# Ledger of designs, part 96: peptides against a protein of PDB entry 7PB4

Target 1, 105 residues: chain A of PDB entry 7PB4
Amino acid sequence: KMLNIKEYKEKLLSTLGEFLEDHFPLPDRSVKKKKKNIQESSVNLITLHEMLEILINRLFDVPHDPYVKISDSFWPPYVELLLRNGIALRHPEDPTRIRLEAFHQ
Target 2, 218 residues: chain B of PDB entry 7PB4
Amino acid sequence: DALQMAVGYFEKGPIKASQNKDKTLEKHLKTVENVAWKNGLASEEIDILLNIALSGKFGNAVNTRILKCMIPATVISEDSVVKAVSWLCVGKCSGSTKVLFYRWLVAMFDFIDRKEQINLLYGFFFASLQDDALCPYVCHLLYLLTKKENVKPFRVRKLLDLQAKMGMQPHLQALLSLYKFFAPALISVSLPVRKKIYFKNSENLWKTALLAVKQRNR

## One batch from the design tools (peptide)

Design b1_p27_2_s3 (made by RFdiffusion4, then SolubleMPNN; from b1_p27_2, 13 letters changed)
Fold by OpenDDE base, seed 5:
Structure b1_p27_2_s3 (fold): chain B 105 residues (1-105), chain C 218 residues (1-218), chain A 27 residues (1-27)
Amino acid sequence: as target 1 above (105 residues)
Amino acid sequence: as target 2 above (218 residues)
Amino acid sequence: SAEDEQLLRLMVEELVILTAELRKLEE
């Protein structure tokens, strides 16, 4: 039973990865060329896949404080995407922290 | 026919830069409204128009009018509802349109052909409870959708938190009472035994139309 | 697309459930 669940999870992760690459890619850095003063925000944005991984891991690793601080690496549209779809929730007192919805509880 | 032309207009958008875009739009909108209220719309027509109303292709006023006339002749396809809900996630529709959609969904619930896919959207609907404007209608929808399997500890906590924030709202109490019915161990709080479930009458906008639909399908 | 967002939610929900089941079995 455990092996079957692991295999299924791995398959789902793979499918999710492909899905995210196709439908929710990061914005191409190339559009930055024309407007002069946009400081090359040297901030490496993480993929939505990586963001979800962080949130899932935090949910299970620290169940008493499952909130992740929104870093500069979090692309704001992804944060909004997760929140509006009920995948993530904001901390009630700290808007800079989000958690994954506890779908298993 | 006039209805097909109207639906085609909304689907394909205005072809020509005709100076009278607004008049043409109004003509087609009135055609859809007239047919919908008199006879209802076919499932295919609802599929097209419902998606258009929520896609943000047209202005809020037009979207509102389209949504108000989403009256079925017989049935609404579950797929149409799923697609419509997906548009709510994009955030291109106004808050008023969202409210109207949930009211519509509750009012038309019995006319939806299947519920299996809609039930999978339970979590999405539940997340919308946090919106004060949506909360009464979402509670009603959830009351219709809730199965024992949906009653989870985290959802109970959220409902109780909402109750603490908003007070003992009749719609929240109705949903909590249902939750207690399915999972009494999860709700330790004594809920007042309300024999009467009070939801806002979401059907009021379509009451006459729904009666007509039921009469035609008898 | 809005459909993609719905699918994303469903996939994440399932992933969380599966993860929880695995964690319980490892315990």
Scores: peptide ipSAE 0.629, ipTM 0.431, DockQ to the pose 0.583
Fold by OpenDDE base, seed 4:
Structure b1_p27_2_s3 (fold): chain B 105 residues (1-105), chain C 218 residues (1-218), chain A 27 residues (1-27)
Amino acid sequence: as target 1 above (105 residues)
Amino acid sequence: as target 2 above (218 residues)
Amino acid sequence: SAEDEQLLRLMVEELVILTAELRKLEE
């Protein structure tokens, strides 16, 4: 049973990865649309997949404080996406912290 | 069922012929209150009673009591909230009822099944910031609702104007900090970095009830 | 699309549930 669940989880992760690449890709760095002040923040943005992984891990690893601090690597549209869909919740006292929804509870 | 009879009474209104209208009303209110605090109310019951509380069908005292017991068993329908807000627009409820509604909305926010339609009401809620009595609770609500798309230059100006008038209120600072997070280019002013954001009445009227709801749904 | 966002939520929800189940079994 455990093996089957692991295999299924791995399959789901793979499917999710593909899905995210297709439907929620990071913006190409190359589309320098000419509007001036896009501060080329040299900050490497993480994928939505990586963001979800961080959030899931935090939820289970630190259940008493399941919040993750939003870093500069978090693409703001992804944060918004997760929040508006009820996948993530903002910390009530700190807008820079978000948690994954505890769907298992 | 006693609850069904009580809800039906509020929905249909008092039958004119009952000489003991006040006793009957009190009995039904107590029934709703007891069930709501012990078990919570079904989404359908909240839908009916929430609309009644805001419609002006009953007096302010009754409306206040009904609204205080709008505790979900599981979820609140977004449609119920949208309808409730529509009643606020009609203006048949008292100022105190409006305050209580916003407090309720903040307290019950996580129990609302979806937020898509509520998010469309962002502009309406934002307009309510001008009411000094509502402002703390509306700021809290907006803090929960605000998306990047909501952060517009005209709203930034309004918030800054409010800050100039009301001073640096913690709830307003919380909202401004969120706005700055989403749109730093729109807010040139330095905001104090607070480690914790505190909204007015962090201890809501429903704290014990909400704990009970969370325990039942675990 | 709205559909994609809904699917994302469902996938994440399932992933969280599966993760919880696995962790319970590993204990």
Scores: peptide ipSAE 0.627, ipTM 0.577, DockQ to the pose 0.321
Fold by OpenDDE base, seed 1:
Order: structure tokens, then C-alpha cells, then sequence
Structure b1_p27_2_s3 (fold): chain B 105 residues (1-105), chain C 218 residues (1-218), chain A 27 residues (1-27)
């Protein structure tokens, strides 16, 4: 039973990864360098897959404080996507922190 | 016309050169208010102004006044509501504006043209139940939106936990009763059979305006 | 699309449930 669940989870993760790459890709860096000297803070944006992984891990690893601080690596549209779909919640007192919805509870 | 000029002012922002920015703002705001309460606003005007009210472009006082006059002539576009909810996620609006928005959404619910996309936002609205200030209005909204498919075990648990924390609030009881109707097996607790569902503040700020809208559209 | 967003939610929901089940079995 455990092996079957693990295998199914892995399959779902793989499917989710492919789905996210196809339907929710990061914006292509191809925005032409108009030369304005604004220090390109080279903030490497993480994928939605990576974001979800962080949120899921935090939910289970730290159940008493399941909130993740929104870093500059979090693409704002992804944060909004998760919130509007009820996948994530903002911290009631700190809008810079989000948690995954506890669907298992 | 005066309304188009007023809407255009809010959309484009204040032109830098006007010495009396506050007087101009007040003039345009009064124009919008007067038209909204007398005739209602077109769906396009609501789309523009609702977005402005929630974007944080103007101060809270102005945003509140704009939101209070979001009265439709006929219908509100679902897309406008979805955009508005998107702005709530960004968090540039005050807590009072959020409360007012949910009150508005409940009051104007019947005037929204479609509800398919709004129904997809069910989880977002449900999450807002944790905010004590929003909870009564969110319960009312969820009461209007809830389908059988939305009634999940984890949501039942959350509602029961919320009830344990806040007590047996009438708005929570109303929502729980609906949940029990759709999924009786998930709610083993005996809920008091309330003959009348009372959501607090049935007198919405728009009662008179809504009556006028309904009369015009008959 | 709205459909894609709904599917995303369902997939994440299932993933969370499965993760919880696995963690219970590992304890």
C-alpha cells in the first residue's frame, strides 16, 4: 500500500511538473534589454513547481508555523494565482507570508 | 458628458497642472456619485471605477466613496468582479475597503451577469473566513455560491473549528446548515433548525439604490 | 485559463492529501 501511494505521488508530481511547464511557465527573459541603467537586480525567479514544493514542505515540516515568507524569487503572478484559487492563504497579520491550504485536514 | 470626464479623470489620474487638485477631485467624485445614485452606472464605468477603487491609486477615503457608488444601471460584468478580487490579493486596499467590497459583492450579487468564474474563486472566499471582520459577509457570499461540489471534509472541519472559536454565530450557522443540506454525512452535529436564516445587516448601504435598479429593469 | 487554474487546484489538493497519507505511514 505504501509503495503504491508513493508511486502514485511521484507520478502526480511528474504530471504536475509537466502541466506547470506547459500552462504556467515563467515569463521568457526575452524582454529586450532596453538599456535603461536600472540595476537589473538579477533576482532569479523560481518556477511554480518549486514554489509549491516549498509551500508543501513547510506545511508538513512546520505545522505550527506553516507560513513561508514571500521572497523576491516569488513571481507575483504566481502568488496571486495561488491565492485566488484558494491554494494558498496570506497570513492574517503579515501580508508578506503565505501558507498552503491544509487540504488534508 | 460630465460623467465621462469624471471617469476619465479617475482613469488617467490627476493632470499635474491643476492648482486645485482637491476641488477637481471632489467635483468629479460628486458627479460619479450623483449619476450612480440617480441612474446607475454602465458596466464599463463600473469596470473602470471598481478597478481604481481597489488598486490603491487614490486614498482610502476616495476609494471608499467610489466603491459606495458602484451601483449598476443594468448589470455588472463578472470580469470586473474577478479583477476586483485580484486586487484584494495584491493587498493595496485597506481592511475597511475589503469589508466594503464584500458587502458590495453580496448586495450586487444578483446584478452580476455570470457567475462561473466567481464560483472558481470559492476557495479564495472561503479562506477569507478567518478574518473576523470579513467573516459575516463572506459567510453570506458563500451561502450564495456554495454548491454540493464545494462541500469538502476539510472545509467542514474549518467551519466547525471557526464555530468553536467564535461561538455559534448566525452567519456561520446559516452556512453550516447549507453544508449539511448538501452533505449530511459530513456534519454529524445537530444544528439548531433555524426557520429563518438571518445574516446580520440585511440593510445594505444600497437598499434604496437597488430598489430603484430593480424598478428600472422591470 | 480558468480551467487550467481549476485543474491546478485539484492537482495540488491531491498532492497534499497524498503527502499527508505518506507521512502518516512513515511515522
Amino acid sequence: as target 1 above (105 residues)
Amino acid sequence: as target 2 above (218 residues)
Amino acid sequence: SAEDEQLLRLMVEELVILTAELRKLEE
Scores: peptide ipSAE 0.631, ipTM 0.421, DockQ to the pose 0.353; fails the geometry check
Fold by OpenDDE base, seed 3:
Structure b1_p27_2_s3 (fold): chain B 105 residues (1-105), chain C 218 residues (1-218), chain A 27 residues (1-27)
Amino acid sequence: as target 1 above (105 residues)
Amino acid sequence: as target 2 above (218 residues)
Amino acid sequence: SAEDEQLLRLMVEELVILTAELRKLEE
């Protein structure tokens, strides 16, 4: 039984990965470095897949505090996407923290 | 081509300048209906029109008519079905349109080219069992989709609870029987051995059309 | 698209449910 669930989860993860690559890709890094002075914090943006993985893991690993701090690696449009679709919830007192919706509950 | 013009009209919407918007709409609907029932629609045409029917772009009457003529010439793309299911979540379509969609999905199931992505939507379909109007058709769909991997303890519990609420409905019994087949340890209840699984096939709006499609593809 | 966003929600929901079931079986 456990093996079957694992296999199904892996299949779903694979499909989700492909779906995210096709429909929610990161913006091309090619926005030309024209203006010199702003400290290009070279913060590597994470994929939406990676963001979801972090949120899911936090939900199950720390169920009493399932919130993740929004880092500079979180592309703001992805955060907005998750929030507006009810996939994630913002912390009521700290807008810099989000959690995944507990769909299993 | 008249069909291409009709599909293009639904895709792009009415051009501002036409004084007789309703007459033009009716003309294009009739064009789509005539071609669909006579020859079936190409997969690309179904992709466009199915999404339009579920998007809420047009009124319920128009959406219903479009959905009723989603008859394939050969195959339906799985991607079209996945997109259509996504529109069900947006909640812009009427309850009657949702029912019609599930009926359509069951009727056209064999004409869908692939099932891999549809199988991943199992949880969504299962959640729709809570809707009394959808339940018979969703049970039929789930009967077609259910694999051993989908049979989970929480789903068994939900089905048993639903049976307790609604009674021993034939469609629920069919699905529970399938669940028992895949996971007998999860279902301790003796299910009546029904030799024939009867989903209400009598209400297939597309029976004649489907026979014609099968004949053309032989 | 709005369609893609809804599909994303459905996939994530199912993934969370499956993860919960796995965690229960591993305890």
Scores: peptide ipSAE 0.631, ipTM 0.437, DockQ to the pose 0.462; fails the geometry check

Design b1_p27_2_s4 (made by RFdiffusion4, then SolubleMPNN; from b1_p27_2, 14 letters changed)
Fold by OpenDDE base, seed 2:
Structure b1_p27_2_s4 (fold): chain B 105 residues (1-105), chain C 218 residues (1-218), chain A 27 residues (1-27)
Amino acid sequence: as target 1 above (105 residues)
Amino acid sequence: as target 2 above (218 residues)
Amino acid sequence: SPEDEQTLRLMVEELVILTAELKELEK
């Protein structure tokens, strides 16, 4: 049973990865270098897959404080996507923190 | 089923010919209350009863009791909430019922199946901030709903004006802090670093029921 | 699309449930 669940989880993770790449890709950095001094904050945005991984890990690793601080690497549209779909919840006291919904609870 | 009969009674209304209208009403209301608190209500039952509670079909006392027992078994349909909000616009419900509805909406927010249509009602909820009785609960709701796209200069101005009028209310500060998070350039005012955002415990009325719902859905 | 967002939710829900089950079995 455990092996079957693990295999299924791995398959699901793979499928999710492919799905996210196809339907929720990061915006192409093709913003043409026009020289306006907008500090291209070289913030490396993480993929939605990576974001979900962080959130899932936090949910299970620290169940008493399952909130993750929103970093600059979190693309705002992804955060909004997760929140509007009930996948993530905002911390009631700190708007900079979000948690994954505890679907297993 | 006793619950089906009770819901049917509220949906169809009292049959004119019953001499004991009040006793029948009370019986059905108690049936709904008992089931709601023990097991929760199905989404369809909530849809019907929530609509009734806000339509003005019954008196304020009955509407209040119905609304207090709008506890889901599993989920609340977003459509039910949208319909409910439409009744708020018609203005047939009392001010106390409106307050209770917003408290309910905040308390049950996580049990609503979808948020897309509710998010479209952002402007309507925001306009309700001007009502002093609703303001604390609406701020809490908006705190839950606010996206970056909702943070507009005109809304910032309205919040600041409201703060000037009402003072530095914790619920307003919470919402402003969220706005500042999404759009720091729009809020030049130094907000006091409150370590803890405090909303009125709107959930207190349903706290035990909500815990039970969460346990059943595990 | 709205459909894609719903699919995403379902996949994440399932992933969370599976993760929880695995963690319980590993104890």
Scores: peptide ipSAE 0.621, ipTM 0.682, DockQ to the pose 0.320
Fold by OpenDDE base, seed 3:
Structure b1_p27_2_s4 (fold): chain B 105 residues (1-105), chain C 218 residues (1-218), chain A 27 residues (1-27)
Amino acid sequence: as target 1 above (105 residues)
Amino acid sequence: as target 2 above (218 residues)
Amino acid sequence: SPEDEQTLRLMVEELVILTAELKELEK
């Protein structure tokens, strides 16, 4: 049973990865927005897949504090996407922290 | 069953011929209260009763009691909330009922099945910030609803104006902090770094019931 | 699309449930 669940989880992760690449890709950095005063924080944006992985891991690794701090690597539209769909929740006392919804509880 | 009869009574209204209108009302209200606190109400029952509570069909005392027992068994329909908000616009409910509704909405926010239509009501909720009695609860609701797209210059100005009028209220600071998070360029004013966002405990009225709902849905 | 967003939610939900089940089995 455990092996079957692991295999299914891996398959689902793979499918999710493909799905996210197709439907929720990161914007191509190529849009030269005029470089005026935006500090070129060369912060590499992470994929939505990576973001979800971080959130899922935190939910299970630290169940008493399942919140992740929103870093500069978090693309704001992804954060908004997760929040509006009820996939993630904002911390009630800190707007810079989000958690994954505990769908298993 | 007793609950269906009670809900039907509130929906259809009192049949003219009953000499004991008040006793009948109390009986049905108690039935709803008992079921709601024990088991929660179905989404359909909440849809009916929530609209009744805000429609002005009954007196404030009855409406208050109905609102207090709007405890879901599982979920609340977003449509029910949208309809309820529409009744707030009609102005047939008391100020106290409006406050209670916003407290309820904040407390039950996680039990609402969808948020898409509620998010469209952002402007309406934002306009309600001008009501001093509603302001703390509306700020909390907006804190839950606010997306980057909602953070506009005119809303920032309104919040700052409200802060100037009302002082540095914790609930306003919480919302402004969120606005600054989404749009730091729109808020040039140094907000005091509050490490902790503080809202009035709207959940206190339903704390026990909400714990029970969460336990049943596990 | 709204459909894609719903699909995303369902996939994440399932992934969370599966992860929880695995953790329970590992105890």
Scores: peptide ipSAE 0.621, ipTM 0.707, DockQ to the pose 0.310
Fold by OpenDDE base, seed 1:
Structure b1_p27_2_s4 (fold): chain B 105 residues (1-105), chain C 218 residues (1-218), chain A 27 residues (1-27)
Amino acid sequence: as target 1 above (105 residues)
Amino acid sequence: as target 2 above (218 residues)
Amino acid sequence: SPEDEQTLRLMVEELVILTAELKELEK
C-alpha cells in the first residue's frame, strides 16, 4: 500500500512538473527591452514547481509555523496565482509570508 | 463628463502643474461621491476606483472616502473584488481601510456578478479571522461563502480556538452553527440554538444606498 | 487559463493529501 502511494505520488509530481512547464513557464529572459538603468537585479527566479516544493515541505516539516517568507526569487505572478486559487494563504499579520493550504486536514 | 474627469484624475494621478492640488482632489472626490450616492457607479468605474482606494496611491482619508462611495449602479465585477483582495495582501492600505473593505464586501455581496473566484479566496478570508478588528466582518463574509467542501477539521479547530480566546461571540457562533450544519460530526460541542443570526449588521453604512440600488434595478 | 488554474489546484491538493498519507504511514 505504501509503495503504491509512493509510486502514485512520484507520478503525480512528474505530471505536475510537465504541466507547470507547459502552462506556467517563467517569462523568457529574452525580451531585452533596452531600458538601460534598471539594475538587473541578478535574482534568479525559481520555477513554480520549486516554489510549490518549498511550500509543501514547510507545511509538513514545520506544521506549527508553516509559513515561508517570500524572497526575491519568488516571481510575483506565481504568488498571486497561488493565492487567488486558494492554494496558498498569506500570513494575516505579515504579508511577506505565505503558507500552503492544508488540504489534508 | 464631470465623473469621467474625476475618475481620470484618480487613475492618472494629479497633474504636476496644478497649484491647488488639494482643492482639485476635493472637487473630484465630491463629484464621485455625489454620483455614487445618487445614481451608483458603473462596474468599470468601481474597478478603477476600488483599486486606487486599496493601492495606497493616496492617503488614508482619501482612500476611505473613495471606498465609502463604491456603490454600484447595477453590478460589481468579481474581477474587481479579486484585484482588491490582492491589494489587501500587499499591505499598503491601513487597518481601518481593511475593515472598511470587508464591511463593503459584505454589504455589496449580492451585487457581485459572480462568486466562483471569490470562493477560491475562502482560505485567505479564513486566515483573516485572527485579526480581532476584522473577525466580525470576516465571519459574516465566510457565512455567505461557506460550502460543505470548505468545512475542514483544521478550520473547525481554528474556530473553536478563536472562541476559546475571544469568548462566545455571536458572529463566531453563527459561523460555527453553519459549520455544524454542513458537518455535524466535526463539531461535538452543543451550540446554543440561536433563532436569529446576529452579525454586526445593524447600521450598514450603505443601507440607504443599497435600497436605492435595489429599487432602480427592479 | 481558468481551466489550467483549476487543474493546478486539484493537482496540488492531491499532492498534499498523498504526502500527508505517506507521512502517517511512516510513523
Scores: peptide ipSAE 0.625, ipTM 0.429, DockQ to the pose 0.352
Fold by OpenDDE base, seed 4:
Structure b1_p27_2_s4 (fold): chain B 105 residues (1-105), chain C 218 residues (1-218), chain A 27 residues (1-27)
Amino acid sequence: as target 1 above (105 residues)
Amino acid sequence: as target 2 above (218 residues)
Amino acid sequence: SPEDEQTLRLMVEELVILTAELKELEK
């Protein structure tokens, strides 16, 4: 049973990765060039997949404080996407912190 | 079922012939209160009773008591909230009822099934910031609702004007900090980095009930 | 698209549930 669940989870992760690459890709660096004033912040943006991984891990690793600080690597549209879809919640006292929704509870 | 009879009473109104209208009303109100606090109410029951509380069908005391017991068993329908807001526009409810509604909305925010239509009401909520009694609770609600698309130059100006008028209120600072997060170019003002955002504890009225709901849904 | 966003939510929900189940089985 455990093996089957692990295999299924791995398959789901793979499918999610493909889905995110197809439907929620990071903006190409080229799009930043046309709007002159976007400071080339050398900040490496993480993928939505990586963001979700961080949030999921935090939810289970630190269940008493499942919040993650929003870093500069978090693309703002992804944060908004997660919040508006009820996938993530903002910390009630700190707008710079978000948590994954505890769907298992 | 006693609850169905109580809800039906509020929906249909008092049967004209009952000599003891007040006693009957109190009985049904207590029934709703008891069920709501023990088990929560179904989404359909909340839909009916929430509309009644804001419609002006009953007196302010009754409306207040109904609104205080709008505790979900599981979820609140977004449609119920939209309908409730529509009643606020009609203006048949008291100022105290409006305050209580916003407190309720903040407290129950996580139990609302969807937020899409509520997000469309952003402009309406934002306009209510001008009401001094509502402002703290509206700021909290907007803090929960605000998306990047909502952060517009005209709203920034209004918030700054409000800050100039009311001073640096913690709830207003919280909202401004969120606006700055989404649109740093629109807010040139240095906001004090507060480690903690303090909203008025709107949840205090329902704290015990909310704990019970969370325990039942676990 | 709205459909894509809904799909994303469902996938994440399932992933969280599966993760929780695995953690319970590992105890």
Scores: peptide ipSAE 0.620, ipTM 0.695, DockQ to the pose 0.309

